# Peptides against a protein of PDB entry 4Z5W: the designs that were tried, part 91

Target 1, 305 residues: chain A of PDB entry 4Z5W
Amino acid sequence: IPDVFLELNKLWYFSAQSNLFNGEMPRSLSNSRSISLLSLRNNTLSGQIYLNCSAMTNLTSLDLASNSFSGSIPSNLPNCLRLKTINFAKIKFIAQIPESFKNFQSLTSLSFSNSSIQNISSALEILQHCQNLKTLVLTLNFQKEELPSVPSLQFKNLKVLIIASCQLRGTVPQWLSNSPSLQLLDLSWNQLSGTIPPWLGSLNSLFYLDLSNNTFIGEIPHSLTSLQSLVSKENAVEEPSPDFPFFKKKNTNAGGLQYNQPSSFPPMIDLSYNSLNGSIWPEFGDLRQLHVLNLKNNNLSGNIP

## One batch from the design tools (peptide; made by RFdiffusion4, then SolubleMPNN)

Design b2_p16_7_s2 (from b2_p16_7 with S5P S12A)
Fold by OpenDDE base, seed 3:
Structure b2_p16_7_s2 (fold): chain B 305 residues (1-305), chain A 16 residues (1-16)
Amino acid sequence: as target 1 above (305 residues)
Amino acid sequence: SLPPPGFITTDAPPPP
């Protein structure tokens, strides 16, 4: 990418995603005062990620995903006082989330999907201080770690939580009950155990629940038949989606189906590939907005309602 | 058996 962004003093949006750009980010781009949205996703950019946050006073969205960047997660990003959305998916950091992210009050959407992030306990302890955090994607990190169940963890404004395919151990964490605005939960492809907690049915905005491919036992909580977002349409709050798309992938190497926003996911309960027992509740028929009920590969018995 | 339906990520598709 040429070092010409100093002359582009009115440039608000720069999207150069899905190209063949290589080398480092231009210094003029890292110092752009005008740029609000920067997307360089899916290139071959390399070197250290450096942004001059004191210069980049208009930066609101940063998508650097699927590049060959090296080194540390830039600890100065919280100094970008308007930065809301960060996509660092598929950047091999091999790092913990910086402690400075406790101060990241502008942050609304964060993805580190498949970025070799370590220490989920530290990550969640840091990110809970991001009071405006609505979307958190941590898929394909924290390999074989334990999902923290510390009740003091609080994500008050969390709407989308995706921590899939981490081989995480533990149970569905009680601290998620402190996130009453949760709309989408994906904890699939882990090693989570115990029972599915009944309080999940109290998450009145939850329209997408994926607990598939875990080791859950016991009955399906009857409270899931009362998920208000799946009973009625009235609670579909169109909030600003993150500036990055989501992909539903069957494996790490497959192309995924693209979803431009969380609301584009079909309303779903997926409890498949567990060790759940008991009956299918007839009251699942009350979930008039439910598009997908997937209960396959469990130990369920009785009649199908 | 069919594999699980998959999981959500923000990983871009492979470059063309």
Scores: peptide ipSAE 0.491, ipTM 0.855, DockQ to the pose 0.860
Fold by OpenDDE base, seed 1:
Structure b2_p16_7_s2 (fold): chain B 305 residues (1-305), chain A 16 residues (1-16)
Amino acid sequence: as target 1 above (305 residues)
Amino acid sequence: SLPPPGFITTDAPPPP
């Protein structure tokens, strides 16, 4: 990419995604005072990620996903005081979340999907301090770690939490009950165990629940038949709209189906590929907004209602 | 057996 962004002093939006750009990010772009939205997703850009946050005072969205960047996660990003959305998916960092992210008060949407992030306990302990964080995607990280159950963890404004395909151990954490605005939860493709907690049914905005492909046992909690967002449309909470798309993938190598926003996901309960027992509750019929109920490959018994 | 259902990610498709 040419180093000509100093002359482009009115440039507000720059998208050069899905090209063949290589080399480093140009210094003039890393110092742009005008840029608000920057997307360089899906290129072959390399080197260390550097942004001059003191210069980039208008930066609100950053998408660098699916590039060949190396080195550390840039610890100075919290100094970009207007930066709301970050997509760093598929950048091989092999790192922990920087401690400086405790101060990232502008942050609303973060993805590190498939970025070789380590230490989920530290990551969640840091990111809980991001008071404006609404969307968190950590899929394909933390391989074989334990999902922390620390009751003091608080994500009060969290609407979308995706921590799928991490081979995580542990249980559904009680601290997630402190996220009453949660709309979408994906903890699929882990090694999570124990029972599905009844308090999940108290998450009145939860329209998408994926706990599939885990080791959950016991009965389906009856409280899931009372998920208010799936009973009626009246409690439509404002959706998080991150500036990056989501993809539903069957495996790491498959092409994903693209979803531009969380509302594009069908209302779903997926508990498939567990060791759940007991009956299917007839009261699942009360979930008039539910599009997908997947209970496949469990130990369920009794009558199908 | 059919594979488990897919999971959500933000990984872009490969470059064209």
Scores: peptide ipSAE 0.493, ipTM 0.858, DockQ to the pose 0.886
Fold by OpenDDE base, seed 5:
Structure b2_p16_7_s2 (fold): chain B 305 residues (1-305), chain A 16 residues (1-16)
Amino acid sequence: as target 1 above (305 residues)
Amino acid sequence: SLPPPGFITTDAPPPP
């Protein structure tokens, strides 16, 4: 990429995704005063990620996903006072979340999918201080760690939480009950155990629940038949979605289906591939907005209602 | 069509 961005003093949006760009980010780009949206996703860019936050005063969205960047996660990103959306998926950091992210008050959407992030306890302890954080995607990290159940963790404004395919141990954490605005939860493809907690049915905005491919036992909580978002059409206030797409993958090697908005996911309860027992509740018939109920490959018995 | 079983990520497929 040429070092000409000083001359482009009116450039607001720069998208150069899905090309063959190599080398480092130009210094003029890292110092741009005009750029609000920067996407360099799916290239071969290398070197250390550096942004001059004192210069980049208009930066609101950053997508650097699927590049060959090296070094540390940039600890100065919280100094970019308007930066809301970050996609760092598929950048091999081999790192923990920086402690400086405790001060990241502008942050609304963060993805580190498949970025070799380590220490889930530290990551969640840091990110809980991001009061405006609504979307958190941590899929394909924290391999074989334990999902912390510390009741003091609070994500009050969290709407989308995805921590799938981490081989995480533990239980569904009680601190998620402190997230009453949660709309989408994906904890699939882990080694989570215990029972599915009844308090999940109290999350009135929860329209998408994926607990599939875990080691859950016991009965399906009857409270899931009363999920308010699945009983009635709440006008999901279309809050501004993250400036990055989501992908539903069949497995780690699949390309997946693209979803541009969290609202584009069908209303779903997926409890498949567990060790759940008991009956299917007839009151699942009250969930008039439910598009997908997946209970396959469990130990369920009785009549199908 | 029902979405395929699987998990959500932002790890984009490689370009075709």
Scores: peptide ipSAE 0.490, ipTM 0.848, DockQ to the pose 0.501
Fold by OpenDDE base, seed 4:
Structure b2_p16_7_s2 (fold): chain B 305 residues (1-305), chain A 16 residues (1-16)
Amino acid sequence: as target 1 above (305 residues)
Amino acid sequence: SLPPPGFITTDAPPPP
């Protein structure tokens, strides 16, 4: 990418995703006063990520995902006072989340999916201070760590939590009950154990629940048949989505399905590939908005209602 | 057999 962004003093949107750009991010780009949205996703950019937040006063969205960047997560990003969305997916940091992210009050959407992030306890302890954080994607990190259950953890404004495919141990953490606005939860492809907690059914906005491919035991909580978002249409408040797309991977050689917004996911309960027992509750019939109920590969018995 | 991976990411799909 040429170092000409100093001349582009009116450039508000720069999207150069899915190209063959290599080398470092141009210094003039890292100092752009005009850019609001920067997407360089899916290139071969390298070096350390550096942004001059004192210059980049209009930066609201940053997508650097799927690049060959190295080094630490830029600790100065909280100084980008308008920066709301960050996609750092598939950047191999091999790092912890910076302590400075405690002060990241502009942050609304963060993805570190597949970024070799370590120490989930520290990550969640830091990110809980981001009062405006609505979307958090941590998939393919924290390999074989324990999902912290510390009751002091609070994500009050969290709408989308995705921590899939981490091989995480532990249980469904009680601190998630402090996220009453949660709409989408994906904890699939972990080693989570214990029972599915009944308080999940109290998450009135929860329309997408993926707990598949874990080690959950016991009965399906009857409270899941009362998920308000799946009973009634009334609460589908389309709030501002993150500027980065989501991808549901499939084992087919076909590329993952792209979802531009969390609302584009079908209303779903996926509890498949666990060790759940008991019956299927007839009251799942009350979930009139449910598109996908996946209970396969469990120890369920009785009649199908 | 393990299920096909069906988890959500924000990784760009592999280029076509």
Scores: peptide ipSAE 0.459, ipTM 0.837, DockQ to the pose 0.712

Design b2_p16_7_s3 (from b2_p16_7 with S5P I8L S12A)
Fold by OpenDDE base, seed 1:
Structure b2_p16_7_s3 (fold): chain B 305 residues (1-305), chain A 16 residues (1-16)
Amino acid sequence: as target 1 above (305 residues)
Amino acid sequence: SLPPPGFLTTDAPPPP
């Protein structure tokens, strides 16, 4: 990418995603005073990620996902006082979340999906201090770690939590009950155990629940039949709109389904591929907004209602 | 058994 962004003093939006750009990010771009939205996703950019946050005073969205960047996660990003959205998916950092992210008060949406992030306990302990954090995606990290159950963890404004395919051990953490605005939870493709907790049914905004492909046991909690967002449309909480798309990665060679907004997710309960027992509750019929109920490959018995 | 339905990510698909 040419080093000409100093002359582009009115540039507010720059998207150069899905090209063949290589080399480092140009220094003039890393110092742009005008840029608000920057997307360089899906290129072959390399070197260390550096942004001059003292210069980049208008930066609100950063998408660098699926590049060949190396080195550390830039610890100075919290100094970008307007930076709300970060997509660092598929950047091989092999790192922990920087301690400086405790101060990242502008942060609303963060993805480190498939970025070789380590230490989930430290990551969640740091990110809980991001008071404006609404969307957190940590899929394909933390391989074989334990999902922390520390009751003091608080994500009060969290609407979307995705920590799928990490081979995580542990249980559904009680601290997640402190996220009353949670709309989407994906903890699928882990090694989570224990029972599905009844307090999940108290998350009145939860319209998408994926706990598939874990080791959950016991009955389906009856409280899931009373998920208010799936009973009625009246409690439509303002949806999080991160500036990055989501993908449902199917194990088939068919390309993943792209979802540009959380509203495009079908209302879903997926509890498939567990060791759940007991009956299917007839009161699942009260979930009039539910599009997908997947209970496949469990130990369920009795009548299908 | 077929693997369960896929999980959510923000990984862009490979360029076509």
Scores: peptide ipSAE 0.445, ipTM 0.851, DockQ to the pose 0.807
Fold by OpenDDE base, seed 2:
Structure b2_p16_7_s3 (fold): chain B 305 residues (1-305), chain A 16 residues (1-16)
Amino acid sequence: as target 1 above (305 residues)
Amino acid sequence: SLPPPGFLTTDAPPPP
């Protein structure tokens, strides 16, 4: 990418996704005063990520995902006072979340999916201070760590939480009950155990639940039949979507089905590939908005209602 | 057998 962004003093949007760009980010781009939206996703860019937040006063969205960047997560990003969306997926950091992210009050959407992030406890302890955080994606990190169950963890404004394919141990954490606006939860492809907690059915905005491919036991909580978002067409408040798409992948190497917005996900309950027992509740018939109910590969018995 | 359920991520598909 040429170092010409000083001349582009009116450039507010730069998208150069899915090209063959190599080398480092241009220094003029890292100092752009005009740029609001920057996407360099799916290139071969390298070096350390550096942004001059004192210069980049208009930066609102940053997508650097699927590049060959190295080094540390930029600890100065909270100084980008308008920065809302960050996609750092598939960048091999081998790092913890910087402590400076406690101060990241502009942050609304964060992805570190498949970025070799370590220490989930520290990550969640830091990120809970991001008062405006609505979307958090941490898939393919924290390999074999324990999902913290610390009741003091609080994500008040969280709407999308995805921590899939981490081989995480532990149980469904009680601190998620402190997120009453949660719309999408994916904890699939972990080693989570215990029972599915009944309080999940109190998350009235929850329309997408994936707990598949874990080690959950016991009965399906009857409270899941009362998920209000699945009973009635509540106007899914079209929240400002993250400026990055989501992908449903069957494995790490598969092409994913792209979803541009969380609202584009089919209303779903996936509890498949667990050790759940008991009956299927007939009251699942009350979930008139439910598109997908997947209970496959469990120990369920009785009649199908 | 249905393939195992897929999980959500934000990493782009491999380039074509």
Scores: peptide ipSAE 0.466, ipTM 0.854, DockQ to the pose 0.868
Fold by OpenDDE base, seed 3:
Structure b2_p16_7_s3 (fold): chain B 305 residues (1-305), chain A 16 residues (1-16)
Amino acid sequence: as target 1 above (305 residues)
Amino acid sequence: SLPPPGFLTTDAPPPP
């Protein structure tokens, strides 16, 4: 990418995603005063990620995903006072989340999907201080760690939580009950155990629940038949989506179905590939907005309602 | 038909 962004003093949006750009980010781009949205996703950019947050006073969205960047997660990003959305998916950091992210009050959407992030306990302890955090994607990190169940963790404004395919141990964490605005939960493809907690059915905005491919036992909580977002359409809060798309993948190497926003997901309960027992509740028929009920590969018995 | 099983990520598709 040429070092010409100093002359582009009115450049508000720069999207150069899905190209063949290599080398480092231009210094003029890292110092752009005008740029609000920067997307360089899916290139071969390399070197250290450096952004001059004191210069980049208009930066609101940063997508650097699927590049060959090296080194540390830039600890100065919280100094970008308008930065809301960060996509660092598929950047091999091999790092913990910086402690400075406790101060990241502008942050609304964060993805570190498949970025070799370590220490989920530290990550969640840091990110809970991001009071405006609505979307958190941590898929393909924290390999074989334990999902923290610390009740003091609080994500008050969390709407989308995706921590899939981490081989995480533990149970569905009670601290998620402190997130009453949760719309989408994906904890699939882990090693989570115990029972599915009944309080999940109290998450009145939850329209997409994926607990598939875990080791959950016991009955399906009857409270899931009362998920208000799946009974009535009235609670579909169109909130500003993150500036990055989501992908439903079968594995790390597969192409995925693209979803441009969380509201584009079909309303779903996926409890498949667990060790759940008991009956299918007839009251699942009350979930008139439900598009996908996946209960396959469990120990369920009785009649199908 | 149910959609194929899989997990959510923000990983971009492979480069062309």
Scores: peptide ipSAE 0.460, ipTM 0.843, DockQ to the pose 0.567
Fold by OpenDDE base, seed 4:
Structure b2_p16_7_s3 (fold): chain B 305 residues (1-305), chain A 16 residues (1-16)
Amino acid sequence: as target 1 above (305 residues)
Amino acid sequence: SLPPPGFLTTDAPPPP
């Protein structure tokens, strides 16, 4: 990418995703006063990520995902006072989340999916201070760590939590009950154990629940048949979504399903590939908005209602 | 058999 962004003093949107750009991010780009949205996703950019937040006063969205960047997560990003959306997916940091992210009050959407992030306890302890954080994606990190259950953890404004495919141990953490606005929860492809907690059914905005491919035992909580968002349409508040797309990975070389907005996810309960027992509750019939109920590969018995 | 991957990510899919 040429170092000409000083001349582009009116450039508000720069999207150069899915190209063959290599080398470092141009210094003039890292100092752009005009850019609001920067997407360089899916290139071969390298070096350390550096942004001059004192210059980049209009930066609201940053997508650097799927690049060959190295080094630490830029600790100065909280100084980008308008920066809301960050996608750092598939950047191999091999790092912890910086302590400075406690002060990241502009942050609304964060993805570190597949970024070799370590120490989930520290990550969650830091990120809980981001009062405006609505979307958090931590998939493919924290390999074989324990999902912290510390009751002091609070994500009050969290709407989308995705921590899939981490091989995480532990249970469904009680601190998630402090997220009453949660719409989407994906904890699939972990080693989570214990029972599915009944308080999940109290998350009135929860329309997408993926707990698949864990080690959950016991009965399906009857409270899941009372998920208000799946009973009635009334609570589908389309809030501002992250500027980055989501992908459902599939085993087949068939491209993953792309979802541009969390609202484009089908209303779903996926509890498949666990060790759940008991019957299917007939009251799942009350979930009139449910598109996908996946209970396969469990120890369920009785009649199908 | 292992379940098919079906988890959510923000990783770009491999190019077609």
Scores: peptide ipSAE 0.431, ipTM 0.841, DockQ to the pose 0.679

Design b2_p16_8_s1 (from b2_p16_8, 8 letters changed)
Fold by OpenDDE base, seed 5:
Structure b2_p16_8_s1 (fold): chain B 305 residues (1-305), chain A 16 residues (1-16)
Amino acid sequence: as target 1 above (305 residues)
Amino acid sequence: SLFFPLKPSLGSNEMT
C-alpha cells in the first residue's frame, strides 16, 4: 500500500479488503486524521500493528483480520478515543490482552477469533472494565484452559458472547447472570461440565443459545421454556451491529454462512451432543419464536411432546 | 447438521 494518505485529508472510509497487499501498513495511514473506518481484512500485511491514536482522532472502526501481522497487541489502542469496533480475527499474536484495555471505554465490539490469545482469566478480568462492550468474540483461543467462574466478573452491557472451540474446562460461569442484556451465547465445542444452570432462563433477551458439544449432565432446566425473547416478539430496538460479520458453518467442510447482524441468526436452542437426561418439557411449545431446537445426541427419554 | 460454533470474520480462505 503506498504512503500517500497525508494528501487524502477528507478520506473517511478506506476499504482494501480481500486483495494481495503485503508489507507494512503505511505510516501516513497510521497517522490519518480523517479516516473513520479502516478495513485491510484478508491481505498479507505484516510487521507490528501501530496506530498513532493522537493523530487518528476520527477512527471508529478497525478491521485488520486475516493478515500476517506479528508481535504484541497494540497497547495504545485505548488512546483512540472514538474507536468502537476491532476485528483482529486470525492474526496470530501468541499473546495476552494488554492491561491498558481496562481503559478502553469507547470499545463496543471486539473479535480475537483464532488469534492465539492466551490466559482467558486475565482477558476477562481486563475486558470487564470496558463498560460499553456489547460484542465479544474469543473463539479458537485459550486452548484447554479453564473458563473462570469468578462471581466478581461483570459484563453489564454484554449482548453477544462467543467463546467456542477452545476445549475450555469448567462450568457455565455464574458471572454471566450479571449480563441481563445477553442476546447471543455460544459456548459450543468445549469441555464444559456440570448442569445447565436454571438462571439462563432469566436472561430475557437471550434468543440464541449454543451449548452443544460439551459434557453437560442432568436435566434440561425447565426455565429455558420461559425465555421471554422466544415466547414473544420483543420489538428489539436494533442496536448498531458490529462492523464485522459473523460466520456459521453447517458442516466441517461447508462454507460459512455470513451474518451481518446478530439479529440475523435464527432464534435457537442447541443443547446437542451432551449427556443430558430426563424428558423434553412440553412447555417448549410456548417458545413461539423458536426456529431451531436441537437436542440430539443426549440421554433424553420419555415422550416427544 | 452439526452446527459449528460461530466464527466471526474468518478470512475468505477459511470460509471457502
Scores: peptide ipSAE 0.025, ipTM 0.682, DockQ to the pose 0.079
Fold by OpenDDE base, seed 4:
Structure b2_p16_8_s1 (fold): chain B 305 residues (1-305), chain A 16 residues (1-16)
Amino acid sequence: as target 1 above (305 residues)
Amino acid sequence: SLFFPLKPSLGSNEMT
């Protein structure tokens, strides 16, 4: 990428995703006063990520995902006072979340999916201080760590939480009950154990629940039949709109489906591939907004209602 | 079908 961005003093949006760009980010781009949205996703960019936050005063969205960047997570990003959305998916940092992210008050959406992030306890302890954090994606990190259940963890404004494919141990963390605005929860493809907690049914905005491919035992909590967002349409919940797409792969051999918005996800309960027992509650018939109920590969018995 | 987890911002080609 040429080092000409100082001359582009009116450049508000720069998207150069899915190209063959290599080398480092040009210094003029890292100092751009005009750029609000920067996307360089899916290139071969390398070196350390550096942004001059004192210069980049208009930066609101940063997508550097699927690049060959190395080194530490830029600890100065909280100084980008308008920066709301960060996508660092598929950047191999081999790092912990910087302590400076406690001060990241502008942050609304963060993805570190498949970024070799370590220490989930530290990550959650830091990120809970991000008061405006609505979307958090930590999929494919923290391999074989324990999902912290510390009751002091609070994500008050969290709408989307995705921590899938981490081989995480532990239970469904009770601190999630402190996130009453939660709309999407994906904890799939972990080693989570215990029972599915009844308080999940109190998350009135929860329209998408994926607990599949874990080691959950016991009955399906009856409270899941009372998920208000799946009973009625009346609550127009403010949709989280991260500036980065989501991808869901249905089959190992199928391409990933891109979802640009969380609303593009079908209303779903996926509890498949666990060790759940008991019956399917007839009251799942009350979930008139539910598109997908996946209970396959469990130990369920009785009649199908 | 194994539902893979939601992977935000996985480049379309790297899910293969």
Scores: peptide ipSAE 0.028, ipTM 0.690, DockQ to the pose 0.080
Fold by OpenDDE base, seed 3:
Structure b2_p16_8_s1 (fold): chain B 305 residues (1-305), chain A 16 residues (1-16)
Amino acid sequence: as target 1 above (305 residues)
Amino acid sequence: SLFFPLKPSLGSNEMT
């Protein structure tokens, strides 16, 4: 990428996704005063990520995903006072979340999916201080760590939480009950155990629940039949979605479905591939907005209602 | 069908 961005003093959006750009990010781009949205995802960019946040006063969205960047997570990003959305997926950091992210009040959407992030306890302890954080994606990190269940953790404005494929141990954390605006929860493909907690049914905005491929035991909580977002068509307030899309693969070999907004996910309860027992509640019939109920590969018994 | 965890979209090409 040429170092010409100093001359582009009116450049608001720069999207150079899915190209063959290599080398380092141009210094003029890292100092752009005009840029609001920067997307360089799916290139071969290298070096350390550096942004001059004192210069980049208009930066609102940063997508550097799927590049060959190295080194530490930029600890100065909280100084980018308008930066809301960060996509750092598939950047191999081999690092912890910087302590400075405790001060990241502009942050609304963060992805570190498959970024070799370590220490989930520290990550969640830091990120809980991001009061505006609505979307958090931490999939494919924290391998074999324990999902902290510390009741003091609070994500008050969290709408989307995805921490899948981490081989995480522990239980469904009680601190999620402090996230009443939660719409999408994916904790699939972990080693989570215990019972599915009944308080999940109190999350009135929860329309997408994936707890599949864990080691959950006991009965399906009857309270899941009372999920208000699945009973009634809530007027989904068009909240600003993260500037990064989501993917769901149906099969290992299938192209994943791209979802540009969390609201575009089909309403779903997936409890498949656990050790759940008891009956299927007839009151799942009350979930008129539910598109997918997946209970396969459990120890369920009785009649199918 | 194994439902894959939701990944942040890394773009269509990164599903490989």
Scores: peptide ipSAE 0.030, ipTM 0.689, DockQ to the pose 0.099
Fold by OpenDDE base, seed 1:
Structure b2_p16_8_s1 (fold): chain B 305 residues (1-305), chain A 16 residues (1-16)
Amino acid sequence: as target 1 above (305 residues)
Amino acid sequence: SLFFPLKPSLGSNEMT
């Protein structure tokens, strides 16, 4: 990418995603005063990620995902006082989240999916201080770590939490009950154990639940049959989606389906591939908005209602 | 079917 962005003093939106750009990010781009949205996703860009936050006073969205960047996570990003959305998916950092992210009050949406992030305890302890954080995606990190259950953890404004395919140990953490606005929870493809907690059914905005491919035991909590967002349409708050798409793969060899908004996901409960027992509650029939109920590959018994 | 987790932007389908 050429170093010409000093001349582009009115550039508000720059998207050069899904090209063959290589080398480092231009210094003039890292110092742009005008740019609000920067997307360089899906290139071969390399070197250290550096942004001059004192210059980049209009930066609101940053997508650098699927590049060959190296080195540390830029600890100065909280100084970008308007920066709301960060997509760092598929950048191999091999790092912890910087302590400076405790001060990241502008942050609303963060993805580190498949970015070799380490220390989930530190990550959650840091990110809980981001009071405006609504979307958090940490899929394919923290391999074989323990999901912290510390009750003091609080994500008050969290709407989307995805921590899938981490082989995480532990239980469904009680601190998630402090997130009453949670709409989407994906903890699939871990080694989570214990019972599915009844308080999940009190999350009145939860329309998408994926707990599949874990080691959960016991009965399906009856409270899941009373999830208000799946009973009625009245509480579907259309909130601003993150400026990055989501992908769901159905098969290993299939291209991922792209979803531009979390609201575009089919309302779903997936508890498949666990060790759940007991019956299927007939009151699942009350979930009139539910599109997908997946209970396969469990130890369920009794009649199918 | 192996249900894979939701993943944020992994790039376009053309380069994945």
Scores: peptide ipSAE 0.027, ipTM 0.665, DockQ to the pose 0.071

